# Designs tried in a protein design run: peptides against a protein of PDB entry 7BDX. Part 102

Target 1, 212 residues: chain A of PDB entry 7BDX
Amino acid sequence: EMGAAACTLLWGVSSSEEVVKAILGGDKALKFFSITGQTMESFVKSLDGDVQELDSDESQFVFALAGIVTNVAAIACGREFLVNSSRVLLDTILQLLGDLKPGQCTKLKVLMLMSLYNVSINLKGLKYISESPGFIPLLWWLLSDPDAEVCLHVLRLVQSVVLEPEVFSKSASEFRSSLPLQRILAMSKSRNPRLQTAAQELLEDLRTLEHN

## One batch from the design tools (peptide; made by RFdiffusion4, then SolubleMPNN)

Design b2_p14_5_s4 (from b2_p14_5, 4 letters changed)
Fold by OpenDDE base, seed 4:
Structure b2_p14_5_s4 (fold): chain B 212 residues (1-212), chain C 212 residues (1-212), chain A 14 residues (1-14)
Amino acid sequence: as target 1 above (212 residues)
Amino acid sequence: as target 1 above (212 residues)
Amino acid sequence: SLRDERWEDELRLP
């Protein structure tokens, strides 16, 4: 309970750039984010046995951890830190996104995807995550999720890849060969306006790339 | 481990006034500080059985909690919050300071005393803690500690009481009748320059009050 | 770049 409360407060204050800088400026940042990855992994592994109540302190704790990572990654220096000094955490996030079943831990998925999106704003970060083994299949796996918010953030990450020529060119063949076009087209008809817009924009971006 | 790490980071960033404001501006502050008190109490109660290693994650966690309280109390709005909305925490701190034996949990004692000192900067806070049952005996109990830093912070708190006429007048008789003058005089000869100075200053302040 | 025009840092609050 106390751990979750403290972590939630830390998450809240991490929305400030100055707080992110303070977190990273200390000698404890590396260890913190290392343990974060391990903790998130442990949590996800624990799900296979027990129906964890979404409202448990454990769940809230892990959500807060993922939220902190997201907020750190929302800052330029935070992205640099993660990409340079916490690559294992990024690897863990990618792994966990693959380990979770569709509809499982939706909130956590969203937070992890948001963190990856923020990391992808950095070209080095985008290169790193996009070069991860199975990255493209992972995107499509995640896009099979019934949750509109999960799908939205997947599409945003896909768009991040597509809009960077230096990155997209390296995987263009695999991307084109495996693109779940029908799924994206279906999302462009979603009742969720954010999802609909994101899908439509991605489709337009893809069309633009085909003509080049 | 993760809880301690998160709490330690929160402690570090709480040195910023803006962070304190952010912590207090949320709807979670009350609950956080309530649980903080309970957690600290639970920790202190656990000490009576086991020689807890000072370097344990549990110890570090509680130290960080006490540190957060101290940093919050270092800010005017934080003092106001504690005095108005977290009195139970203040009561808990006072109780725990009494429950700990001389030489036991020195670092925690120091942090708790620092928090009380910071609270005492607010007249309302000073009134509250000084009117707590057994407050004066508690000060003398704490002053029996072999640790110079504990004693230093006790003396600072005593000085805070002595220098406020509105508060001191209410307890002057009890204070004068129970004052461990020989102990304070001994501290004025301490090899620790900070303790020596604090004791000397207090003795001078007390002399000034006797002439009035 | 198209990327530069569309990128927005996202925060998530509790």
Scores: peptide ipSAE 0.099, ipTM 0.838, DockQ to the pose 0.084; fails the geometry check
Fold by OpenDDE base, seed 2:
Structure b2_p14_5_s4 (fold): chain B 212 residues (1-212), chain C 212 residues (1-212), chain A 14 residues (1-14)
Amino acid sequence: as target 1 above (212 residues)
Amino acid sequence: as target 1 above (212 residues)
Amino acid sequence: SLRDERWEDELRLP
């Protein structure tokens, strides 16, 4: 309980750029983010047995960790740190996103996807993520999620890849051959306005790329 | 391990006034500091059985909590919060300081004493602490500690009481009758310059009060 | 770039 409470406070204050700088400027940042990945992994692996109540202290703790990673990645120096010094954490996040079933741990998925999206704002980060083994199939797996917010953040990450020619050109063939077009089209008609807009924009971007 | 790491980072960033404001401005502050007291108490109570290695994760976690309290108390709004809304935590700190034996958990004692000293900068806080049952005997108990840093912070807290006439007048008789004068005199000759100075200053303050 | 126009840093608060 106490660990989760402290971690949640750290998550809250990590919305400040100055706090992110303070976290990263210390000698403990590397170890902290290493253990973060391990902790998140352990949590996800434990889900197969015990119905972890979504609101448990363990869940809150892991959500706070994922939130911290997201907030760190929202800052330029944080992205640089993650891409340069915490690649193992990024690998872990990608792995965990693959290990979770559709509809499982929605909040955690959203936070992890937001983290990856923020990392993708850095071209080096985008390259690293997109070149990960099974990245494109993973995106489609995640897009099969029944949750609109998960799907929204998947679409945003897909858009991040599509809008960068240097990255997209490397995956264009696989992307086109495996694109769940019907699913994205269905999302463009979603009652969720954010999801609808994201799907429409992605479809427009894809059309523009096909005509060029 | 992860909880301790996160809490340690929170401790580090809590050195900022803005971070303290953020911690206190949230809806979780009351609960957080309540659980903090409980956690510290549980830790101290567990010491009787297992030789908790000073460098254990549990120890580091509790040190970080005590550090956070200290840093919160270092800021005016933090002192106000503790005095108005977290009196139970202050009571717990006083109790724990009494429960620890001389030479036991030196680092924790120092942090707790620093917290109380910071709280004592606020007159309302000073009044609250000094009016606690057994406060004066507790100070002398703590001053019997073999550690110079513990003794230093005890002397500083004693000085905080002595320098406030409104508070000192209420305890002057008990203070004078129980003062470990020989111990303080010995500290005024300490090889530790900080302890030496603190003891000398306190002795001078006491002499000034006796002549008035 | 199209990327620069559409990408925003995402902060997530508790």
Scores: peptide ipSAE 0.034, ipTM 0.835, DockQ to the pose 0.083; fails the geometry check
Fold by OpenDDE base, seed 5:
Structure b2_p14_5_s4 (fold): chain B 212 residues (1-212), chain C 212 residues (1-212), chain A 14 residues (1-14)
Amino acid sequence: as target 1 above (212 residues)
Amino acid sequence: as target 1 above (212 residues)
Amino acid sequence: SLRDERWEDELRLP
């Protein structure tokens, strides 16, 4: 209980750039983010068969950790730190997103996807995650989720790839050949306004790339 | 391990006034400080007989909690919050300081005493802690500690009482009759410069109060 | 770039 409370407070204050700088300026940042990855991995591995009460202290703790990573990645120096010094954490997030089933741990998936999106704002970060083994299949796996918010954040990450020619050119053939176009078209008709807009924008971006 | 790491980071960033304001501005502050007191109490109760490895994750976690309380109390709004909304935590700290034996958990005692000192900067806080049952005997109990830094922070807290007439007048007779004068005189000859100075200053303050 | 205009940093509060 106390760990979750402390971590939740740290998550809340990490919305400040100055707090992120303070976290990273200390000698404990590397260890913290290493243990963060291990903790998140242990949590996901423990999910096999148990109805994880979304309201458990353990769940709240892991959500707060993912939230902290997201807020760190929302700041330029935080992105640089993650890409330069905590690549294992990024690898862990990618792996965990692949291990989770559709509909499983939706809130955690959203937070992890938001962290990857923030990392992708840095070109070096985008290159790193997009060159990770199985990245394209992972995107499509995640896009099969029944949750609209998971799908929204996947589409945003896909857009990040598509809108960067230096990255997209390397995987364009795999991307185009495996693209779940029917699924994205269905999302463009969603009643969720944000999902609808994201799907429409991505479809427009893809059309523009085919004509160039 | 992860809880201690998160709490240690929160301790580090709580040295900022803006972070303290952020911690207190949320709806989670009350719960956090309530659980903090309970956690510290549970830790101290568990110390009966076990060689607590000073380097354990549990110890580090509790040290970080005490450090956070100290840093919150170092800020005006934090003192106001503790005195108005977290009196149970202050009661817990006073109780724990009484439960710990001389030489036991020195680092924790120092942090707790620092928090009480910071609280005592607020007149309302000073009134509250000084009017707590057994406060004067507690000061003398703590002053019997073999650790120079524990004794230093006790002397600073004693000075806070002596230098506030509105508070000192209420307990002057008990204070004077039970004062471990020989112990304080011995401390004024300490090789520790800070302890020596604090003891000397307190003796001077006491002499001034006897002549007025 | 089109990317720079569409991509905003996301902060999440508990």
Scores: peptide ipSAE 0.028, ipTM 0.830, DockQ to the pose 0.084; fails the geometry check
Fold by OpenDDE base, seed 1:
Structure b2_p14_5_s4 (fold): chain B 212 residues (1-212), chain C 212 residues (1-212), chain A 14 residues (1-14)
Amino acid sequence: as target 1 above (212 residues)
Amino acid sequence: as target 1 above (212 residues)
Amino acid sequence: SLRDERWEDELRLP
């Protein structure tokens, strides 16, 4: 309980750029993010048994960790830190997104996807993520999720790849051959306005790429 | 391990006034400080059995909690919050200082004493602490500690009482009758320069009060 | 870049 409370407060204050800089400036940052990945992984591995209550202290703790990573990745120096010094954490996030089943741990998936999206703002981060083994299949796996919020953040991450020619050119053939176009088209007709807009924007971006 | 790491980071960033304000501005502050007191109490109660390794994750976690309280109390709004909304925590700190034996948990004692000292900067805080049952005996109990750093922070807390006429007048008779003058005089001859100075200053303040 | 114009960092609060 105390750990979850402390981590939740740390998550809240990490919305400040100054706090992120303070976290990263200490000699404890590396250890913290190392253990963060391990803790998230342990949590996900524990789910295959008993459906952990989403409202448990453990769940709150892991959500806070994922939130901290998201907030760190929202800052330029945080992205630099993650991509340079905490790649294992990024690897772990990608792994966990692949390990979770569609509809499972929606809130955690969203936070992890948001963190990856923030990392992808950095070209170096985008390259690192997109060059990860199985990244394209992972995106399609995640896009099969029944949750509109998960799908929204997947579409945003896909868009980050599509809008970067240097990255997209390297995976364009695989991307085009495996793209779940019908799924994205269906999302463009969603009643969820955020999902609808994201899908429409991505479709427009893809059309622009086909004509070039 | 993860909890200790998160709490340690929160401790580090709480050195900022802005972070303290952010902690207190959230709807989670009350719960956090409630659990903080409980956690510290549970830790101290666990010590009577096996001498917990000072370097354990649990110890680090509790030290971080005590450090956070100290940093919150260093800020005016933090003092106001503690004295108005977290009195149970202050009560707990006073209790734990009484429950620990001389020489036991030196680092924790120092942090707790520092937090009380910071609270005592606020007149309302000083009144609250000094009016606590057994406060004067507690000070003398703590001053019997063999650790120079513990004694230093006890002397500083005593000085905060002595320098406030409104508070000292209410306890002056008890204070004078029970004052371990020989102990304080011995500390004024300490080889520890900080302890020596603190003891000398307190003796000077006491002399001034006797002549008035 | 088109990317820079569309991309905003996202904060998530508890």
Scores: peptide ipSAE 0.112, ipTM 0.842, DockQ to the pose 0.084; fails the geometry check

Design b2_p14_6_s1 (from b2_p14_6, 4 letters changed)
Fold by OpenDDE base, seed 1:
Structure b2_p14_6_s1 (fold): chain B 212 residues (1-212), chain C 212 residues (1-212), chain A 14 residues (1-14)
Amino acid sequence: as target 1 above (212 residues)
Amino acid sequence: as target 1 above (212 residues)
Amino acid sequence: MYEPRPLTEVPLPP
């Protein structure tokens, strides 16, 4: 309980750039983010057996951890830190996103996807993530999720790839050959306006790339 | 381990006034500080049986909690919060300081004493603490500690009482009748310069009060 | 070229 409370407060204050800088400027950041990945992995592994109640202190704790990573990744120096010094954490997040089944741990998936999106704002981060083994299949796997918010953040991450020619060109062949176009088209007709817009924008971006 | 790491980072960033304000401005502060007191109490109670290694993750976690309280109390709004909304935490700190034996949990005692000193900067806080049952005996009990840092922070807290006429007048009789003058005199001859100075200043303040 | 500036996500705890 106390750990979750402390971590939740840390998550809240990490919305400030100055707080992120303070976290990273210390000698404890490396250890913290290393253990973060391990803790998140341990949590996800524990789900296969125990129906972990979504509202458990443990869940809240892990949500806060993912939230902190997201807020760190929202800041330029935070992205640089993650890409240069905490790559294992990024690898872990990618792994966990692949390990989770559709509909499983929706809130955590959303936070992890948000963190990856923020990392993708940095070209170096986007390169690192997109060059990860199985990244494109992972995107399509995640896009099979029944949750609109998961799909939204997947589409946003896909868009980050598509909008960066330097990255897209490296995987364009695989991307085009495996693109779940019908699924994205279905999302562009969603009743969820955010999902609808994201899908439409991506489709427009893809059409633009086909004509060039 | 992760809880300790998160709490330690929170401790570090709580040195900023803006972070303290952010913590207190949320709807989670009350719960956090309530659980803080409970966690600290639980830790101290666990010491009577198990030789808790001073460097355990649990110890580090509790040190971080005490450090956060200290940093919150260093800010005016934080003092107001503690005195108005978290009195149980202050009561717990006073209780734990009394429950700990001389030489036991030195680092924790120092942090707790530092927090009380910071609270004492606020007249309302000083009044609350000094009117607590057994406060004067507690000061003398704590002053029996063999640790110079513990004694230093006790002397500073005593000085806060002595320097505030509105507070001192209420307990002046008890204070004068129980004052461990010989011990304070011994401290004024300490090889520890900080302890020496604090004891000398207190003795000067006491002499000034006797002549008025 | 409309460089869509990627919007950062800054989640807050519930």
Scores: peptide ipSAE 0.030, ipTM 0.825, DockQ to the pose 0.040; fails the geometry check
Fold by OpenDDE base, seed 5:
Formats: structure tokens, C-alpha cells, sequence
Structure b2_p14_6_s1 (fold): chain B 212 residues (1-212), chain C 212 residues (1-212), chain A 14 residues (1-14)
């Protein structure tokens, strides 16, 4: 219980840029993020079958870790740190997103996707994650999730790829050939207004690319 | 391991006044400090006999908790919070200091004593801790410690009592009758310069009180 | 791209 409480507080205060800088300026940052990845991986591997998130201290602890990563990635120096010094963590996040079933660990997926989105704001980060093996198939796998929030954050990440010519050109053939267009079209008619808007914008971006 | 790492980072960033304010301004502070006391108590109770501090994640975790409390108490709003909303934690710290043997858990004792010293900067805090049952005997118990740093921080806390007339007057009879004068005199001849100075200053303060 | 806002705590249900 105490670990979850401490990590939750750390998550809360990590919303400050100054706190992120303090974390990264210390000699403990590398170890912390290394262990973070390992802990998240161990948690996901402990999930049997299609079991949903438990309302447990363990789950809250892992959520807080994912939240901290997201808040670190929300800042330029944090993105630089993750992309240069903690690539294993990024690899872990991508792997875990692939290991989870649609509908499984929804809140954790959302946090991890938010962290990847934040990383993608840095071109170097976007390059790194998009060049990861199986990245495009992973996007479509995640887009099959029944949860609207998961799908929303996937679409935001897809948009980051589509809107960066240097990244998109490297995978354009695979992207076009595998695009789950019917799924995205269905989302553009969602009753969730955020999801609807994100899907519509992505469809517009894709149309623009086909005419150029 | 991860809990210790997270709490260590929280300890590090809690050196900032803004971070302390953020912790206390949230809805998790009360629970956090309640669990902190319980966790520290459980740790101390798990120590068998005269076993010294282990270089373990568990020990580091508890040190970090004590460090956080110390940093909270280092700030006016933190002292006010502890004295008004987390008195059980102060009671726990006092109790644990009494439960430990001389030479046992030296680093933890130092951190706990530092937290009490910080609390004592607030008159309300000083009143509260000094009015705790067995407070004066506890001071002398702690002063029997073979560690110079423990003794130093005890002497600093004693000085806080001696220099506050409103507090000292309430316990002056017991204080005078039980004062381990020979021990303090021995410390005034210590090779540790910080301990030597603290003991000398306290002796001067005591002499001043006897002439008034 | 605009930098996203930092996330806040997601407390467990009571």
C-alpha cells in the first residue's frame, strides 16, 4: 500500500516541469526508469487471460508509474531523456501495448499511449517509435479495442505519424496497404465527440496526402 | 525495489517548498502520512534484537519516508499540517525512537530526530511533542546512543525545549532532576566538532537558566 | 504539435 501511495504522490507532483527536471537532474533517474519498465512488464505478464484491471494497490502503483512517464514525456527535456537514455522503456511500452488484449487494462493502455504521444512530439522520438518492429501492425491492433479512449489515443498517435513527412514516407506503402479504413470511418460516426473528431481529422489528413 | 526507488525520488524532490505544498494541497496527504507512520512502525517492529540497519530496499524505503517527513516539517505549512492533521505520525515517531536500542537504526533515528527538531521550530509543535508522555526520559534514552550524530540531534532538540520558557517551565523540575549532566559534559569534550559545539552551547544555556 | 498537458492522478474507486 505504501509504495502505491508514494508513487501516486510522485505522479501528482510530476505534473510540474520543475519536478521533472529535478528527477532527471539526479543520479537516480536511469535506475528509476529501468525498474519502471521491468515493473510494468512484470505486472502485465502476471495478468491471466482476459482479466480486467483490478482495483488494487498493485494496479494503482503501475498506473502511477505510467503517469510519471507520461508527465516526463510532456516536457522537452523529459522527451530528450527518454529517447536518448531510456529507450528500453519505450520498447517495453510498445511491447506491452502489443501483449494486452483489446479491452484489457484500458486505463494502463491509455496512459502508455499518452506517453508515446508525448514522445512523438519530438521528431527523434517519433522516428524511434515508428521505426520499431511491428509498429504499424501494433497501431491497428490497438485500434481494434472496444474502448473509445484507447482508440482516441491511437488515432492521435497515428496522426503524429501521418503529419510528419520524413516519418510517413518511410512507411507509406505499408501504411496505405494495411490501413483499417472501415474501422476509422466507423469511428468518425462515433457518439463519442472526441473520438469522432479525431477520426474525422485523420481522414481529412489522409485525403490530403492522397492528393499530393 | 520499485517502491523504494519511487519513494527515494519523492524524498529528493520534497526538498522543494513548492513540492511540499503540492503534496499537502492534494487529497492524498492525510492517507499518505497515516500509512507512513504505520509502515515505519511495522519496519521497526520487524527488527529482531540488536540487528543493525540492513542495506536493503526496505530500509531505504523507510529512510525515504522519514526524509519526506523531515522535508515537510522543514516548511511552515508542513509543520502546521503535521501538528494539526497528523499528530498520530508524531506520536509514532516518538514511540519508535523509544523502541529502538542505542546504536540501532542510527540513520533512521537521525532522520526522525531531524523531523522532530523541524516540528519544534513551531511553538505549537514543540508544545505537542514536549507534552508527550515520557518525552524527557526519551531524550535521555536517546542521549545514551554511542553515535555522535544521534546525540547531536538529541542535543538540538533539548536546546529547543530549554530555550522556550513557556515549554521549559512546565517540565523544569523533571528536567533538572533527571538531566544526565555528566553525559553532556563528556560530549562537550568530544572530538566531533559539531557535537562538541552543541553540548557546549547547551551547557551555557543551562547555566543561564540557573542564574535567572 | 502542441505539447499536451501533464496527467493527474487517477485514484482508485472508493
Amino acid sequence: as target 1 above (212 residues)
Amino acid sequence: as target 1 above (212 residues)
Amino acid sequence: MYEPRPLTEVPLPP
Scores: peptide ipSAE 0.025, ipTM 0.813, DockQ to the pose 0.086
Fold by OpenDDE base, seed 3:
Structure b2_p14_6_s1 (fold): chain B 212 residues (1-212), chain C 212 residues (1-212), chain A 14 residues (1-14)
Amino acid sequence: as target 1 above (212 residues)
Amino acid sequence: as target 1 above (212 residues)
Amino acid sequence: MYEPRPLTEVPLPP
């Protein structure tokens, strides 16, 4: 309980760039983000197929941790830190996203995807995650989720790959051969306006790439 | 472990007034400070006469909690919050300071005393703590500690009482009758310059009050 | 085409 309360406060204040800089300026950041990955992994493993109690102290704790990572990754120096010094955390996030079933831990998936998207704004970060084993299959696995918000943030991450020629060129063959086009087309007709827009934009970007 | 890491980061960033305002501006502050008191109490009770493992995760966690309280109390709005909305925490700190033996949990005592000193900068805060049952005996109990830093911060708190006529007048009789003058005189000759100065200043303040 | 830099996600409050 105390941990969840502390992490929640830390999450809230980490929305400020100055706070992120302060977090990273100390000697405790490395340990914090290392344990963060371990804690998130432990949580996911503990679910053992059970439905997440969304309002449990443990859930709130893990949500706050994921939120902190997201907020750190939202800032340039935070991205630089994560990509340089906390790659294991990024690997853990990718692994956890793969371990979760469609519909399982939706809120956590969204937060983790947000963090990865923010990391992907850094070319170095995008390169790192996109070169991770099974990254392209992971994207499609996540896109199979019934939740619109999960799918939205997956599409945003896919778009980040598509919009970076240096990254896309390396995976273009696998990307094209495995693209769940029918799923994306279905999303472009979603009642969720954010999902609809993201899918439409991605389809436009893909068309542009096929003509170049 | 994760809790300690999170609290440590929160402690670090709480040195900023903006962060303290952000902590207090949310709806989670009350719960956080309530659980803080409970956690600190639980820790002290768990010691059961044993020597604190100063570097344990549990110790670090409690130190960080005490540090956060201290930093919150260092700012005017934080003092206002603690005195208005978290009096139970103040009561807990006072109780814990009484429960600990001389030489036990020195670092924690220092942090708790720092927090009380900061609270005492607010007249409302000083009134509240000084009107707590057994406050004057508690000061002398704490002054019996062999640690110079504990004694220093006790003397600072004593000085806060002495320098506020409205507060001192209410306890002047008990204060004068129980004052460990020989102990304070010994401290005025300490090799610790901070302790020496604090004791000398207090003695001067007391002399001034006797002549008025 | 200046591809709009992917907008940094707004930092999340709890």
Scores: peptide ipSAE 0.028, ipTM 0.814, DockQ to the pose 0.029; fails the geometry check
Fold by OpenDDE base, seed 2:
Structure b2_p14_6_s1 (fold): chain B 212 residues (1-212), chain C 212 residues (1-212), chain A 14 residues (1-14)
Amino acid sequence: as target 1 above (212 residues)
Amino acid sequence: as target 1 above (212 residues)
Amino acid sequence: MYEPRPLTEVPLPP
């Protein structure tokens, strides 16, 4: 309980750039993010069988960790730190997103996707995650989620890839051959305005690339 | 391990006034400090028998909690919060200081004493802690510690009482009758410069009060 | 064409 409470407070204050800098400026950051990945992995592995109470202290703890990572990745120096010094954590997040089933741990997925999106703001981060083995199949797996917010953040991540020519060119063939166009088209007609807009924008971006 | 790491980071960033305000401005503060007291109490109660490895994750976690409380108490709004809304935590700290034996958990004692000193900066805080049952005997018990830093922070807390006439007048009789003068005199001759100075200053303050 | 910069996301605890 105390761990979850402390982590939740740390998540709350990590919305500040100065706090992120303070976290990273200490000698504890590297260890913290290493253990963060391990903790998140252990949590996801423990989900096999029992309906995890979404409101459990353990869930709250892991959500707070994912939130902290996201807030760190929201800051330029944080993104640099993650991509330069905590690649294992990024690898873990990618793996966990693949290990989670559609509809499983929606809130955690959203936070992890948000963290990856924030990392993708850096070209180095985008390159790193997009060159991860199975990245494109992972995106389509995640787009099979029934949750509109999960799908929204997947589409945003796809858009980050599509909008970067240097990155997109390397995966364009695989991307085009495997694109779940019907799913994206369905999302462009969603009653969820955010999902609808994201899908429409992505479709427009893809059309623009086909004409170039 | 992750809890200790998160709590340590929270401790580190709590040195900022803005972070303290952010911690207190949320809806989680009250619960956090309630659980903090319980966690510290549980830790101290668990010390009965086994030589707690000072470097254990559990110890680090509790030290970080005590550090956070200290940093909160270092800020005016934090002191007000503690004295107005977290009196149980203050009561717990006072109790734990009494329950710990001389030489036991030196680092934790120092942090707890520092937190009480910070609370004593507010007259309301000083009144609250000094009116706690057994406060004066507790101070003398703590001055029996072989650790110079423990004794230093006890003397600083005693000085806070002595320097506040409204507070000191209410306990002056008990204070004078129970004052471990020989111990304080010995500390005034300590090879530890900080302890020496604190003891000398207290002796001077006491002499001034005797002449008034 | 001015490529819109990706938006930074800063989630807060519920």
Scores: peptide ipSAE 0.025, ipTM 0.810, DockQ to the pose 0.040; fails the geometry check

